# Peptides against a protein of PDB entry 7AE7, part 36

Target 1, 321 residues: chain A of PDB entry 7AE7
Amino acid sequence: KVYKDLREFLEVLEQEGQLIRVKEEVNPEPDIAAAGRAAANLGKNQPAVFFEKIKGYKYSVVTNVHGSWQNHALMLGLDKNTSTKDQFYELNRRWDKFPVPPNVVKREAAPCKENVIDKDINLFEILPLYRINEQDGGFYISKASVVTADPEYPDDFNKLNVGTYRIQVKDRDRVGIQALAMHDIAVQLEKAEAENKPLPIAITIGNNPLVTFMASTPVGYNQNEYEFVGALQDGVPMDIVKSDLYDHLYVPAGSEVVLEGHIIPRVRTVEGPFGEFPGSYSGARLQCEVKIDRITHRTNPIFENLYLGIPWTEIDYLMAL

## One batch from the design tools (peptide; made by RFdiffusion4, then SolubleMPNN)

Design b1_p11_7_s1 (from b1_p11_7, 4 letters changed)
Fold by OpenDDE base, seed 1:
Structure b1_p11_7_s1 (fold): chain B 321 residues (1-321), chain A 11 residues (1-11)
Amino acid sequence: as target 1 above (321 residues)
Amino acid sequence: LPEPVVKEYEA
């Protein structure tokens, strides 16, 4: 089975008993984080948790989507009881199918384009933001697939990067992003900053689960994560669409929310602290700042966000495969 | 928000 978007995957998780739906109104804090912790403590068969109603917000949150081996089996379109060994064998078999080029769909065919916000941008109106960990210095977007390109080779599709980065909300239309020197985005940013130019960026939220998986999986600088998604779909291409602001950036056609903007050149602002993957807090650091210039989103967008805590958490599963 | 630190690049 192949999934076009997050919604198709959540439907399968629910059918397979791997999704808990919280129908009652919850407080964004502490209820979302508390329920995420509870889900992580359910042993080996950890479900996703879907919050339908969040006090003070219009839209829903889902967490722990990749939080179990059963969810990973289902992501691969396997039986939920497929052994970890057999999941690895199938993953490796499909990996060898790289590259599988994506389909470029028309704007009108892309669900991520259903709604547009280009004025008076307020992230809090679109994303039910909450503190993931009790001592976090702010609201984090922790499961976004971030799209950037090489500014010297904008038309080279092999240099299009889709990565996962730590993102803190800084204002209604600004986020901090952690671009470490070892990341492909840092190479691209260095080129833009050398010329004192903005780096175009699309921050995509709520994707096909294999997009989220590949965005969390390091690949070569000249390898496109979307072509690996097609390989992991056993040779079925994924659907991408051109961004609204940039001709050279392509986003998943099924994304729940797309934040289009730019990294401000030669600017660093304080970001953190945040509860890191091992359950330790990182200190505050100077990080890049993104200005959000346009939002596109599906009707009733689902905010997919990561749960963090004591291993094994969702991130440990994403890193173990 | 703390004031942004501008990274100077040597020309």
Scores: peptide ipSAE 0.000, ipTM 0.362, DockQ to the pose 0.053
Fold by OpenDDE base, seed 3:
Structure b1_p11_7_s1 (fold): chain B 321 residues (1-321), chain A 11 residues (1-11)
Amino acid sequence: as target 1 above (321 residues)
Amino acid sequence: LPEPVVKEYEA
């Protein structure tokens, strides 16, 4: 099976007994993190946890979407009981199908374009933000697929980067982003900052699970993550759409939320701390700042966020590949 | 490259 969006995947997870739906209203803190920890304690078959109602917010949260080998098998459209060995074999077989170019859909056909916010931007109205760890210095968006391009080669689709980065919410329309030197985004940012220009960015949340998977998987600078998604879909192209602000940036057509904006050139602000792993906090550091200029979103957007509260977290499954 | 402008958040 191929999934067009997060919603189709969540439906399959629920049908397969790999999703817990919490229908009662929860407090953002500590209930979301506590429920994530409880789900992680259910053993090797950790379900996703879907929170329908969060106190003080309008929209839902889902966590631990990639949090088990069963969920990983289902992501590949395999039987949930497919062995880890057979999953790796199938992943490698499909990887060799690269490149599979995506389909560019029209704006009117893209679910991520159902709603637009271009004035009075407030991230708290769209995302039910919470502290993942008790000692976090703020709210984090930990499972976004971030789209950037090479500012010297904006029309080179092979240099379009889709990556996962640590993002702290700083204000209603601002986020901090950790762009490490080892990431392709850092190369692109360096080029933009050399010219004292903003770097165009689209931060996408709540995607097809293979997009999230590929955004967490390092590939070559001249390789497009969307073309790997098509390969991992066994040769079925994924659907992408142009961003509203930038003709050269393409986002997943099915994204729940798209934050369009720019990295402010030659600006660094304090970011952190963040509890990356239990008992380990990364200290506060000077990081890049993004201004959000436009939001597009699906009606009743689902905020997908990482669960990081226990060893063998969702990150361990995403990075163990 | 000029050093990045550090914005201190007023506490």
Scores: peptide ipSAE 0.000, ipTM 0.402, DockQ to the pose 0.062
Fold by OpenDDE base, seed 5:
Structure b1_p11_7_s1 (fold): chain B 321 residues (1-321), chain A 11 residues (1-11)
Amino acid sequence: as target 1 above (321 residues)
Amino acid sequence: LPEPVVKEYEA
């Protein structure tokens, strides 16, 4: 099975008993994190947790989407009881299908384009933001697939990067991004900053699970993550669409939310702390700042965010491969 | 924790 978007995957997770719906109104803090911890304590078959109602917010949150081997099997379109060994075998088999070029769909065919916000941007109106950990220095978008290009080769699709980075909300229309030197985004940013130019960016939230997986998987600088998504879909191309602001940036057609903007050149602001692991906080550091210039989103967008807090967190499954 | 390589952008 191939998933066009997060919603199709959540439907399968629910059908397979790998999703818990919390229908009662919850407080963003501490209830989301607490429920995530409770789900993690359910043992090896950790379900996704879908919060339908969040006090003070209009939209829903889902967490722990990749938080088990069963969810990982289902992501690959396998039986949920597929052994880890067989999942790895199938992953490797499909990996050899690279590259599988994506389909570029028309704007009108892309669900991520259903709604547009181009003025008075307020991230809090679109995303039910909460502190993941009690000691977090702010609200984090921890499961975004971030799209950037090489500013020297903007039309080279092989250099289009889709990565996962720690993103702290700084203001209504600003986020901090942790671009580590080892990440492809840092190479691209360095080129932009050398010329004192903004780096175009699209921060995509709530994607099909293989996009999120590939965004969290290191690949070569000249390898496109979308072409790996197609490979992992067993040769079925994924659907992408042009960003609204940038002709050279492509986003998943099915994204729940797309934050389009730019990394401000040669600006660093305090970011953190963030609880990367239980009891382990990265210190506050100077990090890059993104200005959000446009939002596109699906109607009733689902905020997908990482669950962190107990060993064998969602990140452990995303990084275990 | 690896020390952040603060690339001081020399002006």
Scores: peptide ipSAE 0.010, ipTM 0.385, DockQ to the pose 0.038
Fold by OpenDDE base, seed 2:
Structure b1_p11_7_s1 (fold): chain B 321 residues (1-321), chain A 11 residues (1-11)
Amino acid sequence: as target 1 above (321 residues)
Amino acid sequence: LPEPVVKEYEA
């Protein structure tokens, strides 16, 4: 089975008994993190947790989407009881199908374009933000697929990067982003900052689970993550759409929320602390700042965020592949 | 590269 978006995957997780739906109103803190930890205690078959109602917010949260080997099997369109060995075999077999170019769909056919916010931007109105860890220095977007291009070669689709980065909310329309030197985004940012130019960016939230998987998987600088998504879909292309602000940036057509903006050149602000692993907080560091200029979103958008709890965490499953 | 402008956000 191939999934067009997060919603199709959540439907399958629910049908397969790999989704817990919390229908009662919860407090953002501590209830989201507490319920995630409680779900992790259910053993090796950890379900996703979907929160329908969050006090003070309009929209829902889902966490632990990639939080088990059963969820990984289902992501690959396999039986949920497929062994880890057979999942690796199938992953490797499909990897050899690279490249599978994506389909570019029209704007009117892309669910991520259903609604637009282009003035008075407030991230708190669109995302049910909460502290993931008790000692976090703020609210984090921890499972976004971030789209950037090479500013020297903006039309080179092979250099279009889709990565997962630590993102702290700084203001209603600003986020801090951790662009480490080992990531492709850092190469692209260095080129933009050399010319004192903004780097165009699209931060996409709530994607096809294979997009999120590939955004967390290091690939070559001249390899496009969307072409690997098509390979991992056993040769079925994924659907992408042009961003609203930039002709050279393409986002997943089915994204729940797309934050379009720019990295401010030669600006660094304090970001952190964040609990990357249980008991280890990365200290506060000077990080890049993104201005959000436009939001597009699906009607009743789902905020997908990372579960961080007792090992095995969702990160451990994403890094184990 | 010119040194990045550090903005202290007072949280």
Scores: peptide ipSAE 0.000, ipTM 0.390, DockQ to the pose 0.063

Design b1_p11_7_s2 (from b1_p11_7 with D10E)
Fold by OpenDDE base, seed 4:
Structure b1_p11_7_s2 (fold): chain B 321 residues (1-321), chain A 11 residues (1-11)
Amino acid sequence: as target 1 above (321 residues)
Amino acid sequence: LPEPVVREFEP
């Protein structure tokens, strides 16, 4: 089984008994984090948790999508009871199929293009934002697949980076991004900042689960994560579409939300703290600032966000594969 | 390279 988007994966998770649907209205805090903790306490078969109604928001949240070995088996289109060993075997076997180039679809065929916001941008109208941890210094987008390119080689598809970075909401149309020196985005940003130029960015939320997986998986600077997604789909290409603002940035065609914008050159603002690991907060740091210039989104967009709780957390599964 | 412009949060 191959998934075009998050929705097809959530449908399979629900069919397989790996998704809890919360139909009652919840408070963003503390209920989302509390329900995530409760799901993590269900033992080895941790389900995704889908919140249909969130007080003060229009749209839904899903958490813990990658939060179990069963969910990882299903992500690979395997039986949910596939052993961890056989999942790793199949992952490695498919990895050798790299590269599998993506299909570039037309704008009209991309579900992420159903709706456009190009003025009066307000992230709080599109994303049901909440604190993941009680002591977080703000609202985080923790499971975005962030698309950037090399500003010196914008047409080199092998240098197109799809990564996962910590993103703090700063304003209605601004986010902080943690670009660490070891991340490919930091290399690209350094080149842009050398020229005092903005770095084009597309922050994609609610993707095909293999896109989210590959965005969290370190690859070489000259390797495209979408070509690995096709490999992990056993040789089935994934669908990508051009961003609206940038001809050189491609986003997953099925993304729930795409935040298009730019990293503001040579600007740093206070970001954090964030509870990356239980009992440890990363201190507040000066981090890059992104201006959001355009949003595209599916109708009734689902905000996929990372669940952080007691180990084993969703991040432990994403790092263990 | 000139250092990044720091915007401090004035409380």
Scores: peptide ipSAE 0.007, ipTM 0.411, DockQ to the pose 0.091
Fold by OpenDDE base, seed 3:
Structure b1_p11_7_s2 (fold): chain B 321 residues (1-321), chain A 11 residues (1-11)
Amino acid sequence: as target 1 above (321 residues)
Amino acid sequence: LPEPVVREFEP
């Protein structure tokens, strides 16, 4: 089985008994984080948790999508009871199919383009934001696939990076991003900042589960994560579409939300604290700031966010590969 | 939200 988007994957998780649907209205705090902790306590077979109604918000949240070996097997289109060994064998077998180039679809064929917001940007109207940990210094977007390019080689598709970064919401149209020196985005940002230029960025939320998986998996600077998604789909290309602001940035066609904007050059603002696993708080640090200039989204967008808590969490399954 | 303290990044 290959998935076009998050919704097709959530349908399979629900059919397989790997998704809990919360139909009653919940408070964003503490109920979302409390339910994530409760799901983690279900042992080795942790379900995704889908919140249909969140007080003060219009849209839904899903957490713990990658939070078990059963969910990981289903992501690979395998039987949910496939052993961790056989999942690893199949992942390695498919990895050797790299590169599998993506299909570039027309704008009109991309579900992420159903709605556009180009003025009066307010992230709180689109994303049901909540504190993951009680002591967090703000709201975090922890499971975004962030698209950037090399400013020196903007048309080199092999240098297009799709990564996962810690993102704090700073204002209605501003986010802080942690670009560490070990990440490909830091190399691209250094080139832009040397010239005092903005770095174009697309922050994508609620993706095909293999896009989220590859965005959390380090690859070579000259290797495209979308070409690995096609390999992990057993040679079926994934669908991508051009961003609205930038001809050189491509986003997953099925993304629930796409935040298009730029990293502001030579600006740093206070970010954090955040509760890092396994129960340490990172101090407040000066981090990069992104201006959001345009949003595209599916009708009734699902906010996919990472569950962070006591081991074993979703991050442990994404990093253990 | 408190106004962000913008600092220029000095390397």
Scores: peptide ipSAE 0.005, ipTM 0.391, DockQ to the pose 0.107
Fold by OpenDDE base, seed 2:
Structure b1_p11_7_s2 (fold): chain B 321 residues (1-321), chain A 11 residues (1-11)
Amino acid sequence: as target 1 above (321 residues)
Amino acid sequence: LPEPVVREFEP
């Protein structure tokens, strides 16, 4: 089985008994994080948790999408009871199919383009934002696939980077992003900041689960994560679409939300703290600031966010691979 | 390179 988007994967998770649907209205705090912690305590078969109704918000949240070996098997389109050994064998077998180039779809064929916001941008109107941990210094977007290009080689598709970074919401149209020197985005940002230029960025939320997996998997600077997604789809290309603001940035065609904007050159603002692991907070640091200039989104967008709590958490599964 | 401009976020 191959998935075009998050919705097709959530349907399979629900059919396989790997999705809990919360139909009652919940408070964004503490209920989302508490229910995620409760789901992690259900043992080895940790389901995704889908919140249909969040008080004060219009849209839904899903957490713990990658939070079990069963969910990981289903992501690979395998039987949910496939052994960890056989999952790794199949992952490695498919990895050797790289590169599998993506299919570039037209704007009118991309679900992520159903709605546009180009003025009066307010992230709180589109994303049901909440604190993941009680001591977090703000709201985090923790499971975004962030698209950037090399500013010296913007048309080199092999240098197009899709990565996962810690993103704190700073204002209605601003986010802090943790671009560490070991990340490919930091190389691209250094080049832009050398010339005092903005770095074009697309922050994509609620993707095909293999896009989220590859965005969390380190690859070479000259390797495109979308070409690995096609390999992990057993040779079926994924669908991408051109961003609205930038001719050289491509986003997953099925993304629930796309935040298009730029990293402000030579600006650093206080970001954090954030609870990355139980009992371990990354301290407050000066981080890059992104201005959001345009949003595109699916109708009734689903906010996919990372579940963080007691091990084994979703991040432990994403990092153990 | 000039050092990054530090903005304090006023809440």
Scores: peptide ipSAE 0.006, ipTM 0.413, DockQ to the pose 0.061
Fold by OpenDDE base, seed 5:
Structure b1_p11_7_s2 (fold): chain B 321 residues (1-321), chain A 11 residues (1-11)
Amino acid sequence: as target 1 above (321 residues)
Amino acid sequence: LPEPVVREFEP
């Protein structure tokens, strides 16, 4: 099975008994994090948790989408009971199919383009934001696939980077991003800041599960994560669409939400603290700031966010393959 | 290059 979007994956998770649907209205805090912790305590077969109704918000949240070996097997389109060994062998077999170039779809064919917000941007109207951990210094977007390009080689598709970065919401239209020096985004940002130019960015939320997986998997600077997604789809290309603001940025066609904007050059603001692990907060650090300039989203967008609870957490599964 | 502008964020 290949998935076009998050919704097709959530349907399979639900069919396979790997999704809990919370139908009652929950408080963003503490209920989302508490229910995530409760799901993590269900043992090795940790389901995704889908919150249909969040008090004060219009849209839904899903957490723990990658939070088990069963969910990883299903992501690969395997039987949910496929051993971790056999999942690893299949992953490696498919990896050798790289590169599998994506399909560039028309704007009209991309579900992420169903709705546009280009004025009075307010992230709180689109995303049911909550503190993941009680002591977090704010609201985090922790499972976004962030698209950036090389400012020196913007038309080099092999230098298009899709990565996962810690993103703190700062204002209605601003986010902090943790661009560490070891990440490809930091190389691209350094080039932009050398020229005192903004770095174009697309922050994509709620993707095909293999996009989220590859965005969390380090690859070479001259390797495109979308071409690995096609490899991991056993040679089936993924669908991408051109961003609205930038000719050189491509986003997953099926993204639930796309935040298009720019990293503000030579600006650093306090980001954090964030609970990376239970009982281990990263200290507050000076990090880059993104201005959001445009949003595109699916109708009734699902906010996919990382579940951080007792190990093994969703992040441990994303890093263990 | 000029050093990045540092702004404090009040949480």
Scores: peptide ipSAE 0.008, ipTM 0.425, DockQ to the pose 0.092

Design b1_p11_7_s3 (from b1_p11_7, 3 letters changed)
Fold by OpenDDE base, seed 1:
Structure b1_p11_7_s3 (fold): chain B 321 residues (1-321), chain A 11 residues (1-11)
Amino acid sequence: as target 1 above (321 residues)
Amino acid sequence: LPEPVVKEFEA
């Protein structure tokens, strides 16, 4: 089975008994994090947790989507009881199908383009933001697939990077992003900053689960994560669409939310602290700042976010294969 | 919110 978007995957998780729907109104804090921790603490068959109603917000949150071996099996379109060994063998078998180029769809065919916000941008109106852990220094977007390109080779599709980075909300239209020197985004940013130019960026939220998986999986600088998604779909291409602001950036056609903007050149602002994957807080650091210039989103967008803390949590499953 | 410490990187 192949999934076009997050919604098709959530439907399967629900059918397989791997999704809990919270239908009652919850508080953003601490209820979302508490439920994420509770789901992680089940030890096996950890479900996704879908919050339909969040106090003070219009839209929904889903967490723990990748938070179990059962959810990983389902992501691969396997039986939920497929052993970790067999999942690993199947993943490796499909990996060898790289590259599988994506389909570029028309703007009108892309669900992520259903709604546009190009003025008076306020992230809090689109994303039900909350602290993932009690001592977090702010609201984090922890499961975004961030799209950037090489500014020297913008038309080289092999250099298009789709990565997962720590993102703190800084203002209504600004986010901090952790671009470490070991990340492909840092190489691209260095080139832009050398010329004092903005780096174009698309921060995509609520994707096909294999996009989120590949965005968390290191690949070569000259390898495109979307071409691996097609490989992991057993040779079925994924659907991508051009960003609205940039002809050289492509986003998943089915993304729930796309934040289009730029990394401000040669600017660093305080970001953190954040509760990291080992269950420890990383201190506050100077990080890059992104200006959001445009939002596109599906009608009733789902904010996919991860819970992380003391292992094993969703991030540990994303990094385990 | 702590005032954003903007560090401009000197080229």
Scores: peptide ipSAE 0.000, ipTM 0.359, DockQ to the pose 0.080
Fold by OpenDDE base, seed 3:
Structure b1_p11_7_s3 (fold): chain B 321 residues (1-321), chain A 11 residues (1-11)
Amino acid sequence: as target 1 above (321 residues)
Amino acid sequence: LPEPVVKEFEA
C-alpha cells in the first residue's frame, strides 16, 4: 500500500492494532509525555498514540508513529509481522529504484492548502504545543520535514533539501532551528548569510510517513529526498505542490501544516535546553531564528511530534534503518 | 514567552 498522507497511514495503524486513540481530554503536560512513556513500555510492539482532545487547544496530537518495527513494516506497505531482515531487504531493493520524480499537483488539489493564515500568525492556535521533557527550555517541533534550496541554484531540484531539525518555538511567529554543519541546510544557510540574505524555508508537519523517514535519512547534497520517497513507494511518485511564498520550494501535497518563512541572516538567539535522551540534555546554545510569514494547513490539522522518552524511542527506530 | 535575547552573529 502507498499512503498519500499521514491520515491514510493512521487509519492503517488503527486497523492493524498499532494505534491507541485517547478520546478523553488530556492536559498537554504531563499527560502526552506520560502516555508516550506508557506506550514505550508495552514492549517491542509500540503503538502510535493519538490524542483527540488537548486542554486549551482546538486540534489533535499524534506521537510514536514510527515507534516500532511493526509500524515501519506498515509504512513500507508490508505485513506488520514482516521481520526486520525482510524489511531491510525490501528497503534496499526499493532504494535502487532512485530516482523516482514526484508529481507536481495543482494548488487546488493539495490538501495542505485548505486553509491559509497570512496575518496575525500564532503557532499556538494551529499546533497543540507541549513540553516533551520536564526540563525542556520550551516547546519543540521535533518531527518536521524542513524544505530549503541552494540560494545559488534555486531552480536545481536535485539540490532541494528535505531534512529533520530540532525546532524550538520562540514566539507566536518565530522558531529557533538547529542547523548543524553536517546538515545540507547549513551549506545553504552559509551561502545566504555570506550575502546577508534570508534563506527561504518551509517547515512541514504531519506528512506521509516515508517523507518523514527520508527527511531523517542523510542523502547526498545533489539528491532529492522526494525522489527517494518515490523509490521507497516501489516506483509510485509522491505528490508535491509549490509553496505559496516561493516558486522554487515544493512541499508534500498532503502535509497537515506548512509553516512558510525565512531564516533571518546573521541572527542567533538562545535555544534549549532539550532532553534528547533520558539523562542527557543538550545545553542552551545560540541557534538560527526563523520568522514565519505564512501558514497553510488542512482542516482540523494533526500535530505529529516525536516521542523521546525511554529507549527504544521513535528516534532510535528512525536512525536504525 | 520571555523576549528572545537577540545576538548578532559576528561573521
Scores: peptide ipSAE 0.000, ipTM 0.369, DockQ to the pose 0.104
Fold by OpenDDE base, seed 5:
Structure b1_p11_7_s3 (fold): chain B 321 residues (1-321), chain A 11 residues (1-11)
Amino acid sequence: as target 1 above (321 residues)
Amino acid sequence: LPEPVVKEFEA
């Protein structure tokens, strides 16, 4: 089984008993985080948690999508009861298929382009934002696949980076991004900032599960994460589409939400604190700031966000490989 | 720091 988008994966999770659907209206705080923690306590078979109705918001949230070995097996299109060993074997077997180039689809064929917001941008109208941890200094987008390119080699598809970074919402149209020096985005940002130029960015939310997985998996600077997604799809190319603002940035065709914008050169603003682990908060640091210039989104977009809670959270499954 | 209230969701 290959998934074109998050929705196809959520359907399979639900069919396999690996998704809890919360149909009652919840408060964004503390109910989302509390329900995520409760799902983590269900033991080895931690389901995704889908919140259909969130008080004060129009759209839904899903958490813990990658939050179990069963969900990981299903992501690979395997039986949910596939052993961890066999999952690793299959992952490694498929990894050797790299590179599998993506299909570039037309704009009209990309679900992420169904709706456009190019003025009066307000992230709170599109994303049901909440504090993941009670002591978080703000709202976080913690499961985005962030697309950037090398400013020196913008047309080199091998240098296109798709990574996962901690993103704090700063304003209606601004986010802070944690670009650590060890990340490929930091190399690209350094090049842009040397020339005092903005770094083009596309922050993609709610992707097919292998995009999210590869965005969280370190690869070489000259290796494209989308070509690994195709490998992990057992040689089936994934679908990508050009961003609206930038010819050299490609986003997953099936993304629920795409935030297009730029990292403001040589600007640093206070980001954090964020609860990285229960009881451990990263201190507030000066981090990069992104201006959001355009949003494209699917109709009734699903906000996929990371569940953080008790040990063996979703992040532990994403990093355990 | 207030301990996170673990609500036991009864299954």
Scores: peptide ipSAE 0.000, ipTM 0.438, DockQ to the pose 0.029
Fold by OpenDDE base, seed 4:
Structure b1_p11_7_s3 (fold): chain B 321 residues (1-321), chain A 11 residues (1-11)
Amino acid sequence: as target 1 above (321 residues)
Amino acid sequence: LPEPVVKEFEA
């Protein structure tokens, strides 16, 4: 089984008994985090948690999508009861199929292009934002697949980076991004900032689960995560589409939300604190700032977000394979 | 490289 988008995966999770649908209106805080923690604490068969109604917001949230070995098996299109050993074997077998180039679809064929916001941008109208932990310094987007390119080699598809970075919402149309020196995005940003130029960026939310997995998996700087997604799909190409603002950035065709913009050159703003994967808070620090210039989104977009806290959480499963 | 411009957010 191959998934074109998050929705196809959520359907399978629900069919397999690996998704809890919360139909009653919840408070963004503390209910989402509490439910995410409760799901993580089940110890086995940890389901995704889908919140249909969130007080003060129009759209839904899903958490804990990758939050179990069963969900990982299903992500690979395997039986949910596939052993961790067999999942690892299958992952490695498919990994050797790299590269599997993605299929570039037309704009009209990309679900992420159903709606466009290019003025009066307000992230709070599109994303049901909440604090993931009580002491977080703000609202975080913790499960985005962030697309950037090498500004020196913008047409080199092998240098197109799809990574997962900590993103704090700063304003209606601005986010902070943690681009650490160990991340490929930091190399690309350094080149842009050397010339005092913006770094083009697409922050994609609610993807094909293998995109999210690969965005969280370190690969070489000259390796494209989408080509690994095709490998992990057992040789089936994933669908990508050009961003609206940038010819050289490609986003997953099925993304629920795409935030297109730029990292503002040579600007740093306070970001954090945030509850990290070890179950400890990071200190507040100066981080990059992204201006959001355009949003594309599916109708009734699902905000996929990750709960972080005391291990084991969803991130521990994402890093365990 | 010149040091990044620090923007302080007023609380």
Scores: peptide ipSAE 0.000, ipTM 0.368, DockQ to the pose 0.062

